Peptides against a protein of PDB entry 5X9X. Designs and how they scored, part 1

Every score and structure here is a prediction.

Target 1, 41 residues: chain A of PDB entry 5X9X
Amino acid sequence: SSVSELEQRLRDVKNTNSRFRKALMEKENELQALIRKLGPE
Unless a header shows other numbers, all headers, positions and changes below count from the first letter of the chain.
Peptide ipSAE was made for these designs. It is ipSAE averaged over its two directions, with the distance scale d0 held at 1.0 Angstrom where the peptide's residues are scored. Compare it between designs on one protein only; published cut-offs may not apply.
A fold fails the geometry check if it doesn't show the stated peptide or something in it is severely misdrawn.

## One batch from the design tools (peptide; made by RFdiffusion4, then SolubleMPNN)

Design b1_p8_7_s2 (from b1_p8_7, 3 letters changed)
Fold by OpenDDE base, seed 2:
Structure b1_p8_7_s2 (fold): chain B 41 residues (1-41), chain A 8 residues (1-8)
Amino acid sequence: as target 1 above (41 residues)
Amino acid sequence: KEELLKQI
């Protein structure tokens, strides 16, 4: 049904969003580690 | 600083 297709699309968008959020968190952690190494040391 | 520049 059109409803079940919309629910599936919503699940797919949520899964994609979750993957991007994880990737952003990992990149933020990497960036913070690099920033700490760039400190006054 | 120098060690980080070598790792990039």
Scores: peptide ipSAE 0.036, ipTM 0.621, DockQ to the pose 0.241
Fold by OpenDDE base, seed 1:
Structure b1_p8_7_s2 (fold): chain B 41 residues (1-41), chain A 8 residues (1-8)
Amino acid sequence: as target 1 above (41 residues)
Amino acid sequence: KEELLKQI
């Protein structure tokens, strides 16, 4: 049904959003570690 | 910085 398809699309968007949020957090942590290494030391 | 330069 159109409702079940919309529910599936909503699940897919939520799953995609969660994956991108995790990837962004990991990249931010990596960047912060690199910034610390590029410090005056 | 110096430690990073040693890794490159």
Scores: peptide ipSAE 0.028, ipTM 0.590, DockQ to the pose 0.134; fails the geometry check
Fold by OpenDDE base, seed 5:
Structure b1_p8_7_s2 (fold): chain B 41 residues (1-41), chain A 8 residues (1-8)
Amino acid sequence: as target 1 above (41 residues)
Amino acid sequence: KEELLKQI
């Protein structure tokens, strides 16, 4: 049904959003670790 | 920095 298709699309968008949020957090953590290694020590 | 250079 049109309703079930809209519900599926909403689930797909939520899943995609969650994946991108996780990837951004992992990249931020990686960058922070590299910045710390580039410190004066 | 010196320790990072040893990893390259």
Scores: peptide ipSAE 0.027, ipTM 0.580, DockQ to the pose 0.136
Fold by OpenDDE base, seed 3:
Parts: structure tokens; C-alpha cells; sequence
Structure b1_p8_7_s2 (fold): chain B 41 residues (1-41), chain A 8 residues (1-8)
């Protein structure tokens, strides 16, 4: 039904959003770890 | 600096 298709699309968008949020957090943590290694040397 | 650049 049109309702079940809309519910499926909403689940797919939420799953995609969650995946991108996780990837961004992992990259932010990696970047912060690299920045901490930036010293005068 | 140089060691950090090698990790990128």
C-alpha cells in the first residue's frame, strides 16, 4: 500500500541518516586524534 | 610534523 511504501522510505532515510552520522563522528574522532599529534615538531 | 604527514 502507499502507506507501507511511505513507512519503508522513512525507515530507509533514517537508516541512511544514522549511517552518515556515525561516519561523521568516526572522522571527527580521527581528525581530533591527528590534531593532538600536531606539536611544534 | 613530518611523522604526522606520513600518516595522512
Amino acid sequence: as target 1 above (41 residues)
Amino acid sequence: KEELLKQI
Scores: peptide ipSAE 0.041, ipTM 0.636, DockQ to the pose 0.290

Design b1_p8_8_s1
Fold by OpenDDE base, seed 2:
Structure b1_p8_8_s1 (fold): chain B 41 residues (1-41), chain A 8 residues (1-8)
Amino acid sequence: as target 1 above (41 residues)
Amino acid sequence: RLQKLLEE
């Protein structure tokens, strides 16, 4: 049904969003670690 | 139904 297809699209987008959020958090942590190593320059 | 899907 059109509803079940929209639900599947929602699941797919949600899974993609979760992967991007994880990648963003990892890069945010890496960025902060580099900033701490460089100091307040 | 939508709320259950968002909590998965």
Scores: peptide ipSAE 0.104, ipTM 0.735, DockQ to the pose 0.025
Fold by OpenDDE base, seed 4:
Structure b1_p8_8_s1 (fold): chain B 41 residues (1-41), chain A 8 residues (1-8)
Amino acid sequence: as target 1 above (41 residues)
Amino acid sequence: RLQKLLEE
């Protein structure tokens, strides 16, 4: 049904959003680690 | 029903 298809799209977008948030946090942590290694330049 | 999907 159209409702079931919209529910599946919602699940897919939610899963993608969660993956992007995780990837962003990992890159933010990597960036902070690099900044700490360089020092206060 | 929508809230249940968002909590999964």
Scores: peptide ipSAE 0.105, ipTM 0.738, DockQ to the pose 0.025
Fold by OpenDDE base, seed 5:
Structure b1_p8_8_s1 (fold): chain B 41 residues (1-41), chain A 8 residues (1-8)
Amino acid sequence: as target 1 above (41 residues)
Amino acid sequence: RLQKLLEE
C-alpha cells in the first residue's frame, strides 16, 4: 500500500541518518586525535 | 600549517 511504502522510506531515511551520524562522530574523534599528534605547529 | 589544514 502507499502507506506501507512511505513507512519503508521513513525507515530507510532514519537508518541512513543514524549511519551518517555515527560516521561523523568517528571522523570527529579521528580529527581530534590527529590534531593532538601534530601539536602546535 | 595546522590552521591551514583545518580550514581546507
Scores: peptide ipSAE 0.029, ipTM 0.624, DockQ to the pose 0.172
Fold by OpenDDE base, seed 3:
Structure b1_p8_8_s1 (fold): chain B 41 residues (1-41), chain A 8 residues (1-8)
Amino acid sequence: as target 1 above (41 residues)
Amino acid sequence: RLQKLLEE
């Protein structure tokens, strides 16, 4: 049904959004680790 | 039904 198709699209977008949020958090953590290694110079 | 889908 049209409702079931919209629900599937919502699941797909939610899953994609969750993956991008995880990837962003990992890159932010990596950036902070590199800043700590470089020091205040 | 929508709330259940968002909480999955």
Scores: peptide ipSAE 0.105, ipTM 0.738, DockQ to the pose 0.025

## One batch from the design tools (peptide; made by RFdiffusion4, then SolubleMPNN)

Design b1_p10_6_s1
Fold by OpenDDE base, seed 1:
Structure b1_p10_6_s1 (fold): chain B 41 residues (1-41), chain A 10 residues (1-10)
Amino acid sequence: as target 1 above (41 residues)
Amino acid sequence: ELEEQLEKQR
């Protein structure tokens, strides 16, 4: 049904969004780790 | 990896 297809598309968008959010968090953590390694010096 | 990208800039 059109409703079932929309529900599937919404799940796919949510899954894609979750993957991008995870990737952004990982990159932020990498940046923070590098900033800490560089130190204040 | 961001560290590898920074290493390539050295």
Scores: peptide ipSAE 0.035, ipTM 0.579, DockQ to the pose 0.013
Fold by OpenDDE base, seed 5:
Structure b1_p10_6_s1 (fold): chain B 41 residues (1-41), chain A 10 residues (1-10)
Amino acid sequence: as target 1 above (41 residues)
Amino acid sequence: ELEEQLEKQR
């Protein structure tokens, strides 16, 4: 049904959003480590 | 710290 397809699309978007949020957090941690290495320490 | 690394090289 059109409703079941919309529910599936919403689940897929939420799963994609969660994956991108995790990837962004990992990249932020990597950038922070690189910034510290380039710092005066 | 770069200063600590430089001190270890002395």
Scores: peptide ipSAE 0.022, ipTM 0.375, DockQ to the pose 0.007; fails the geometry check
Fold by OpenDDE base, seed 3:
Structure b1_p10_6_s1 (fold): chain B 41 residues (1-41), chain A 10 residues (1-10)
Amino acid sequence: as target 1 above (41 residues)
Amino acid sequence: ELEEQLEKQR
Protein backbone atom coordinates (compact mmCIF):
# COMPACT_ATOMS: atom_id res chain seq x y z
CA SER B 1 0.00 0.00 0.00
CA SER B 2 1.04 3.65 -0.43
CA VAL B 3 1.16 3.99 3.38
CA SER B 4 3.45 0.95 3.82
CA GLU B 5 5.77 2.26 1.05
CA LEU B 6 5.99 5.70 2.72
CA GLU B 7 6.71 4.03 6.08
CA GLN B 8 9.48 1.96 4.43
CA ARG B 9 11.01 5.07 2.77
CA LEU B 10 10.95 6.91 6.11
CA ARG B 11 12.75 3.97 7.82
CA ASP B 12 15.36 3.87 5.01
CA VAL B 13 16.01 7.65 5.29
CA LYS B 14 16.32 7.41 9.10
CA ASN B 15 18.75 4.46 8.82
CA THR B 16 20.85 6.31 6.19
CA ASN B 17 20.90 9.48 8.33
CA SER B 18 21.97 7.49 11.43
CA ARG B 19 24.82 5.81 9.48
CA PHE B 20 26.12 9.15 8.14
CA ARG B 21 25.92 10.77 11.60
CA LYS B 22 27.98 7.91 13.07
CA ALA B 23 30.55 8.13 10.24
CA LEU B 24 30.89 11.93 10.76
CA MET B 25 31.40 11.46 14.52
CA GLU B 26 34.10 8.82 13.91
CA LYS B 27 35.88 11.08 11.37
CA GLU B 28 35.73 14.07 13.76
CA ASN B 29 37.28 11.93 16.52
CA GLU B 30 40.02 10.78 14.10
CA LEU B 31 40.75 14.39 13.05
CA GLN B 32 40.93 15.55 16.68
CA ALA B 33 43.34 12.69 17.48
CA LEU B 34 45.57 13.70 14.54
CA ILE B 35 45.44 17.40 15.55
CA ARG B 36 46.50 16.45 19.10
CA LYS B 37 49.39 14.33 17.73
CA LEU B 38 50.61 17.12 15.44
CA GLY B 39 50.07 19.80 18.10
CA PRO B 40 51.25 23.42 17.78
CA GLU B 41 54.69 22.51 19.18
CA GLU A 1 56.62 20.14 18.32
CA LEU A 2 55.68 20.68 14.66
CA GLU A 3 59.26 21.44 13.55
CA GLU A 4 60.58 18.09 14.84
CA GLN A 5 57.75 16.25 13.05
CA LEU A 6 58.41 18.10 9.78
CA GLU A 7 62.13 17.26 10.00
CA LYS A 8 61.31 13.53 10.43
CA GLN A 9 59.24 13.60 7.19
CA ARG A 10 62.17 14.92 5.06
Scores: peptide ipSAE 0.021, ipTM 0.454, DockQ to the pose 0.009; fails the geometry check
Fold by OpenDDE base, seed 2:
Structure b1_p10_6_s1 (fold): chain B 41 residues (1-41), chain A 10 residues (1-10)
Amino acid sequence: as target 1 above (41 residues)
Amino acid sequence: ELEEQLEKQR
């Protein structure tokens, strides 16, 4: 049904959004680790 | 991964 297709699309968008949020958090953590390595200590 | 990308830019 049109409703079930919209529900599926909404789930797919939420899953994609969750994956991108995780990837961004991992990249931010990697950047912060590199910044700490480049510190004067 | 980012470290490898930074090394490729040197």
Scores: peptide ipSAE 0.036, ipTM 0.568, DockQ to the pose 0.014

## One batch from the design tools (peptide; made by RFdiffusion4, then SolubleMPNN)

Design b2_p14_8_s1
Fold by OpenDDE base, seed 3:
Structure b2_p14_8_s1 (fold): chain B 41 residues (1-41), chain A 14 residues (1-14)
Amino acid sequence: as target 1 above (41 residues)
Amino acid sequence: DILKEIEELRQKLA
C-alpha cells in the first residue's frame, strides 16, 4: 500500500542518515587526531 | 576554533 511504501521510505531515510552521521563522526575524529598532532585546536 | 567549526559542519551535514 501507499502507507507501507511511505513507511519503508522513511525507514530507508533514517537508516541512510544514521550511516552518514557515523561516517561524519569518524572523519571528525580522524581530523581531530591530526589537528592534535599539529598543535592548538 | 577549528574543532568547533568542524563540529558545526558535521551537524549541518548529518
Scores: peptide ipSAE 0.025, ipTM 0.461, DockQ to the pose 0.213
Fold by OpenDDE base, seed 2:
Structure b2_p14_8_s1 (fold): chain B 41 residues (1-41), chain A 14 residues (1-14)
Amino acid sequence: as target 1 above (41 residues)
Amino acid sequence: DILKEIEELRQKLA
């Protein structure tokens, strides 16, 4: 149904968003590690 | 200032 399809699409968007947020956090941690090596920037 | 840029990106993502 239209409702079930929208619910599935919403779940897919939320799952993708969660994965992207995790990846961005990991990249932020990598950047912060480099910043600690360089000092305040 | 990389720390400033990161904080700005956090605000957009929140």
Scores: peptide ipSAE 0.024, ipTM 0.427, DockQ to the pose 0.275
Fold by OpenDDE base, seed 4:
Structure b2_p14_8_s1 (fold): chain B 41 residues (1-41), chain A 14 residues (1-14)
Amino acid sequence: as target 1 above (41 residues)
Amino acid sequence: DILKEIEELRQKLA
């Protein structure tokens, strides 16, 4: 149904968003570690 | 400024 399709699309968007948020957090941690080694921002 | 760039990226995904 239209409702079930919209619900599935919403779940897909949320899952994608969650994965990108996790990747961003990991990159942030990597960059902060490098900043601590190299100096100021 | 790496930290500024990181914050901008975080705001895009918020």
Scores: peptide ipSAE 0.026, ipTM 0.461, DockQ to the pose 0.461
Fold by OpenDDE base, seed 5:
Structure b2_p14_8_s1 (fold): chain B 41 residues (1-41), chain A 14 residues (1-14)
Amino acid sequence: as target 1 above (41 residues)
Amino acid sequence: DILKEIEELRQKLA
């Protein structure tokens, strides 16, 4: 049904959002480590 | 100040 399709799409969007949030957190940690080596800026 | 910019972006996303 159209309702079940929308529910599936919502789950897919939430899964994608979760993946990107995790990736961004990991990139932040990587950048912070590099910045500590580079110095304050 | 890259650290300041990163923190501002995280606050918008959170």
Scores: peptide ipSAE 0.026, ipTM 0.429, DockQ to the pose 0.234

## One batch from the design tools (peptide; made by RFdiffusion4, then SolubleMPNN)

Design b2_p16_8_s1
Fold by OpenDDE base, seed 3:
Structure b2_p16_8_s1 (fold): chain B 41 residues (1-41), chain A 16 residues (1-16)
Amino acid sequence: as target 1 above (41 residues)
Amino acid sequence: LEEENRRLQKELAELE
C-alpha cells in the first residue's frame, strides 16, 4: 500500500542520514588530528 | 559517499 511504501522510504532516508552523519564525524576527527599535528603544540 | 549520493538521486528521480 501507499502507507507501507512511505514507511519503507522513511526508514531508508533515516538509514542514509545516519551513515552520512557518521562520515561527517570521521572527517571532523581527521581534521582535528591534522590541526594538532600542524599546531604549535 | 559519492556513490551513495548518486543512488539516492536515482531513487528520488524514480519518484517524480
Scores: peptide ipSAE 0.035, ipTM 0.595, DockQ to the pose 0.088
Fold by OpenDDE base, seed 1:
Structure b2_p16_8_s1 (fold): chain B 41 residues (1-41), chain A 16 residues (1-16)
Amino acid sequence: as target 1 above (41 residues)
Amino acid sequence: LEEENRRLQKELAELE
């Protein structure tokens, strides 16, 4: 039904958003580790 | 991640 389709789409958007946020955080942490490695230490 | 993003964009385009 149209309601079930909208519920599925909402779940997909929420799941995708959560995955994107996690990926961005991991990439930021990786970048910061590289920045520290390139530093004077 | 890119594949999922492409999937989502296609799904949203179906609502237009």
Scores: peptide ipSAE 0.047, ipTM 0.630, DockQ to the pose 0.093
Fold by OpenDDE base, seed 4:
Structure b2_p16_8_s1 (fold): chain B 41 residues (1-41), chain A 16 residues (1-16)
Amino acid sequence: as target 1 above (41 residues)
Amino acid sequence: LEEENRRLQKELAELE
């Protein structure tokens, strides 16, 4: 039904959002580690 | 790297 399709789309959007949040956090941690290795730049 | 780090921090803050 149209309702079940909208519910599936909402789940997909939430899953995508969670993946992007995780990716941003991992990249932030990676950059922080590189900055610490390089020192003042 | 510092500029990119600041960019990522802003993106994270917008998602929270």
Scores: peptide ipSAE 0.040, ipTM 0.524, DockQ to the pose 0.131
Fold by OpenDDE base, seed 2:
Structure b2_p16_8_s1 (fold): chain B 41 residues (1-41), chain A 16 residues (1-16)
Amino acid sequence: as target 1 above (41 residues)
Amino acid sequence: LEEENRRLQKELAELE
């Protein structure tokens, strides 16, 4: 049904959102590690 | 990221 399709798409969006948030956090951590290596310290 | 965005756009279009 249209309702069940919308529920499925909502689950897909939630899963995608969670994956992207995780990827962004990992990239930020990686970037900060590189910044520390290039820093004045 | 861009590929996944395209996938989501196609899925949304199927609901319209």
Scores: peptide ipSAE 0.052, ipTM 0.631, DockQ to the pose 0.055

## One batch from the design tools (peptide; made by RFdiffusion4, then SolubleMPNN)

Design b2_p17_8_s3
Fold by OpenDDE base, seed 4:
Structure b2_p17_8_s3 (fold): chain B 41 residues (1-41), chain A 17 residues (1-17)
Amino acid sequence: as target 1 above (41 residues)
Amino acid sequence: EEELKELEKKIEEQKKK
């Protein structure tokens, strides 16, 4: 049904957003590690 | 920290040449 298709599309968007949020967090952690390496220590 | 200090020392030595 049209409703079930819309529900599936909403799930797909939520899953995609979750993957992007995870990727951004991983990149932030990588950047913070590099910042610490370039620090005064 | 010690690695960065050693790198800074090497850079300073190269600038004197």
Scores: peptide ipSAE 0.034, ipTM 0.300, DockQ to the pose 0.007; fails the geometry check
Fold by OpenDDE base, seed 1:
Structure b2_p17_8_s3 (fold): chain B 41 residues (1-41), chain A 17 residues (1-17)
Amino acid sequence: as target 1 above (41 residues)
Amino acid sequence: EEELKELEKKIEEQKKK
């Protein structure tokens, strides 16, 4: 049904959003690690 | 660096879906 399809799309969007948030957090951590390595010593 | 590259690839793959 149209309702069940919309509910599925909403679940997919929420899952994608969660994955993006995790990826951004990990990316920020990597960037900070690189900044520390490339920083003046 | 390799982890960052893999994350960027994953993000780009998700945007195309």
Scores: peptide ipSAE 0.050, ipTM 0.457, DockQ to the pose 0.035
Fold by OpenDDE base, seed 5:
Order: structure tokens, then C-alpha cells, then sequence
Structure b2_p17_8_s3 (fold): chain B 41 residues (1-41), chain A 17 residues (1-17)
């Protein structure tokens, strides 16, 4: 049904968003680590 | 997120029919 398709799309969007959020956090952590290495300390 | 809110709204509207 159209409802089942919308529910599937909602699950897919939630999964995609979770993946992107994880990737952003990993990149932020990587950036912070690089900043610390290149910093005066 | 805006897309999630829109999808949740559409699902709710369809369930009421």
C-alpha cells in the first residue's frame, strides 16, 4: 500500500541520516585530531 | 529534519483515510 511505501521511505531516510551523521562526526573528530597535531601543543 | 517531518506527516494523513 501507499502507506507501506511511505513507511519504507521513512525507514530509508532515517538510515541515511544516521549514516551521514556518523560520517560527519568521524570527519569532525579527524579534523580536531589534525588541528591538535598542527597546533602549538 | 525537514524531510523526516514531512514524511511522518504524509504517513499520518494516509492512515486517517
Amino acid sequence: as target 1 above (41 residues)
Amino acid sequence: EEELKELEKKIEEQKKK
Scores: peptide ipSAE 0.061, ipTM 0.670, DockQ to the pose 0.586
Fold by OpenDDE base, seed 3:
Structure b2_p17_8_s3 (fold): chain B 41 residues (1-41), chain A 17 residues (1-17)
Amino acid sequence: as target 1 above (41 residues)
Amino acid sequence: EEELKELEKKIEEQKKK
């Protein structure tokens, strides 16, 4: 049904968002490691 | 550095899908 298709699309978007959030978190961690190397420490 | 570059590549690849 149209409703079930919309529910599936919503699940797919949520899964995609979860993947991007994970990738951003990992990227931020690496960025912070680089910032520490460039820092005065 | 290499990990960041790889992550950027993966994110860009996902955006193109």
Scores: peptide ipSAE 0.050, ipTM 0.461, DockQ to the pose 0.030

## One batch from the design tools (peptide; made by RFdiffusion4, then SolubleMPNN)

Design b2_p22_3_s2
Fold by OpenDDE base, seed 5:
Structure b2_p22_3_s2 (fold): chain B 41 residues (1-41), chain A 22 residues (1-22)
Amino acid sequence: as target 1 above (41 residues)
Amino acid sequence: SELEKAEQELSRLEKQIEEQKK
């Protein structure tokens, strides 16, 4: 049904947002590690 | 420098995270 489809879409969007946030934070940590390794420039 | 580029990318990513929190 339309309602069930919308509910599924909402779940999918929330899951996608969560994945994106996780990926961004992982990349942030990765870059921070590189910054610490290279030192101030 | 590569560090400068990394810092810029870090800033971009942090901005994206902040926007998603709103």
Scores: peptide ipSAE 0.034, ipTM 0.487, DockQ to the pose 0.039
Fold by OpenDDE base, seed 3:
Structure b2_p22_3_s2 (fold): chain B 41 residues (1-41), chain A 22 residues (1-22)
Amino acid sequence: as target 1 above (41 residues)
Amino acid sequence: SELEKAEQELSRLEKQIEEQKK
């Protein structure tokens, strides 16, 4: 049904969001490490 | 630079998260 399809899409978006949040955290940590290494720019 | 690459990737991910909230 249309409702079940929307529920599935919501689950998919939440899963994707979780993955992007993890990647964002990792990239933020990488960025901060580089900032500490290079100093103020 | 590697720093610039990290900043660009971070910006990309932040944009993707924002798009999911729409």
Scores: peptide ipSAE 0.035, ipTM 0.486, DockQ to the pose 0.052
Fold by OpenDDE base, seed 4:
Structure b2_p22_3_s2 (fold): chain B 41 residues (1-41), chain A 22 residues (1-22)
Amino acid sequence: as target 1 above (41 residues)
Amino acid sequence: SELEKAEQELSRLEKQIEEQKK
């Protein structure tokens, strides 16, 4: 049905959103690690 | 950003689903 197709697309977008959030978190963690390495003693 | 685009699409789809359930 049309509703089922929309729900499938919604699931796909949610999965994509989750992957982007994970990638951003990993990049933030990497950035923080670099900040700690370059920061003052 | 790509994340922002995905979130905008998510909002659009949720609105469409809500409308179809009426």
Scores: peptide ipSAE 0.055, ipTM 0.607, DockQ to the pose 0.709
Fold by OpenDDE base, seed 1:
Structure b2_p22_3_s2 (fold): chain B 41 residues (1-41), chain A 22 residues (1-22)
Amino acid sequence: as target 1 above (41 residues)
Amino acid sequence: SELEKAEQELSRLEKQIEEQKK
């Protein structure tokens, strides 16, 4: 149905958004590790 | 410096995360 299709689209968007957020957090952790290694210089 | 570049990129990513939480 139209409703079920919209619900599926919403689930797909939320899944994509969740994966994107996870990727960003992993990159943040990676960059923070580099910052700690590089120090203040 | 490389550190400054990393910090700038980190700030950008943190901002993107914050925007997604809205």
Scores: peptide ipSAE 0.033, ipTM 0.485, DockQ to the pose 0.038

Design b2_p22_8_s3
Fold by OpenDDE base, seed 3:
Structure b2_p22_8_s3 (fold): chain B 41 residues (1-41), chain A 22 residues (1-22)
Amino acid sequence: as target 1 above (41 residues)
Amino acid sequence: MEELRQRVRDAQREIAELEAQM
């Protein structure tokens, strides 16, 4: 049904969002580590 | 330290790409 399809799409968006949040956090942590290594120079 | 600066730029680009996909 149309409702079932919308519910599925919402689940897919939530799952995708969770994965992107994790990837983003990992890249931000990497960036922060790189900035620390770069130092004040 | 150009290599390290380049790695910073690369990480920033990857973050921007991820944000654009959200």
Scores: peptide ipSAE 0.206, ipTM 0.795, DockQ to the pose 0.050
Fold by OpenDDE base, seed 5:
Structure b2_p22_8_s3 (fold): chain B 41 residues (1-41), chain A 22 residues (1-22)
Amino acid sequence: as target 1 above (41 residues)
Amino acid sequence: MEELRQRVRDAQREIAELEAQM
């Protein structure tokens, strides 16, 4: 049904968003670790 | 260290690429 399709699309968007947020968090953490390692050098 | 600076640039690029895909 149109309702079930919209619900599916919403789930897909949420899942995609969650995956991207996780990836961004991991890369930000990596960046921060690199900056700390780099220090004032 | 240039290697660390390059890794910082790479991480920043990857973040920007991820944000562009959202």
Scores: peptide ipSAE 0.219, ipTM 0.803, DockQ to the pose 0.048
Fold by OpenDDE base, seed 2:
Structure b2_p22_8_s3 (fold): chain B 41 residues (1-41), chain A 22 residues (1-22)
Amino acid sequence: as target 1 above (41 residues)
Amino acid sequence: MEELRQRVRDAQREIAELEAQM
């Protein structure tokens, strides 16, 4: 049904958003670790 | 230390690319 399709699309968007948020967090953590390693040059 | 500076630039680029996709 159209309602079921919309619910599926919403789930897909939420899953995609969650994956992007996780990727951003991991890259930000990597960046912070690199900054700490670099330190005051 | 250029390697670490380059790794910082690479991480910043990847973050910007991910943010542009959201």
Scores: peptide ipSAE 0.203, ipTM 0.795, DockQ to the pose 0.047
Fold by OpenDDE base, seed 1:
Structure b2_p22_8_s3 (fold): chain B 41 residues (1-41), chain A 22 residues (1-22)
Amino acid sequence: as target 1 above (41 residues)
Amino acid sequence: MEELRQRVRDAQREIAELEAQM
């Protein structure tokens, strides 16, 4: 049904968004760790 | 030190690419 298709699309968007948010957080954590290692130099 | 600076640039690039896809 139209409703079930919209619900599926919403789930797909949420799943994609969740994966991107996780990847982004991991890269930001990596960046923060690298910056701490670099220090003021 | 240059290796760490390059890794920072690489991480910043990857973050920008991820944000552009969201």
Scores: peptide ipSAE 0.214, ipTM 0.800, DockQ to the pose 0.047

## One batch from the design tools (peptide; made by RFdiffusion4, then SolubleMPNN)

Design b2_p25_4_s3
Fold by OpenDDE base, seed 2:
Structure b2_p25_4_s3 (fold): chain B 41 residues (1-41), chain A 25 residues (1-25)
Amino acid sequence: as target 1 above (41 residues)
Amino acid sequence: SKLLEEIERLRKEMQELEKKIEENE
C-alpha cells in the first residue's frame, strides 16, 4: 500500500542516516588519534 | 606534512557526512 511504501522509505532514510552517523563517529575517532600523535611532538 | 594533510582530509569528509545527516533529517 501507499502507507507501507512511505513507511519503507522512512526506514530507508533512517537506516542511511544511522550509517552516516556511524561513519562520522569512526572518522571522529580517527581524527582524535591523529591529533594525539601531534600532541606529544 | 602527510599527517596534517590526512587531518584536513578527515575534517572535510566529516563536514560532508554532517551535511548528509542534516539533509536526511
Scores: peptide ipSAE 0.559, ipTM 0.889, DockQ to the pose 0.825
Fold by OpenDDE base, seed 1:
Structure b2_p25_4_s3 (fold): chain B 41 residues (1-41), chain A 25 residues (1-25)
Amino acid sequence: as target 1 above (41 residues)
Amino acid sequence: SKLLEEIERLRKEMQELEKKIEENE
């Protein structure tokens, strides 16, 4: 139904955002590791 | 340098992720 499809779309968006946030966290960790390699310069 | 290029790549990728998250909220 239209309602069930809307609910599914909302869940899909939330799941997608969750994946994006996880990817963002992983990239932040990688960035911090690279920044540490820069040293005090 | 490769290090700076990699940092800039990550910064841009993070920015795009943040944009996508914001657009979906």
Scores: peptide ipSAE 0.558, ipTM 0.889, DockQ to the pose 0.779
Fold by OpenDDE base, seed 4:
Structure b2_p25_4_s3 (fold): chain B 41 residues (1-41), chain A 25 residues (1-25)
Amino acid sequence: as target 1 above (41 residues)
Amino acid sequence: SKLLEEIERLRKEMQELEKKIEENE
């Protein structure tokens, strides 16, 4: 049904956003590790 | 340096992810 399809699309968007947030967190961690490699110098 | 280039790459990738998240919210 139309409602069911809209609900499915919403779930898909939420799942996609969740994956993006996870990827963002991983990149944030990687970035911080690289920044630490810059050292105090 | 290669390290700085990698940092800039990550910063840009993070920016794109943030944009995509915002667009989906």
Scores: peptide ipSAE 0.560, ipTM 0.890, DockQ to the pose 0.815
Fold by OpenDDE base, seed 5:
Structure b2_p25_4_s3 (fold): chain B 41 residues (1-41), chain A 25 residues (1-25)
Amino acid sequence: as target 1 above (41 residues)
Amino acid sequence: SKLLEEIERLRKEMQELEKKIEENE
């Protein structure tokens, strides 16, 4: 049904956004680690 | 330097992710 399809789309968007947020957090952590190395490098 | 290049790469990738997140909100 249209409702079921919309619910599925909403879940897909939420899952995708969650993955993006996780990837962003990982890159933020990596960036912080690299910044801490600016002195010796 | 390689370190600065990596930092800039990450900054760009983070910016792209932020845009994607905003587009989905």
Scores: peptide ipSAE 0.559, ipTM 0.889, DockQ to the pose 0.838

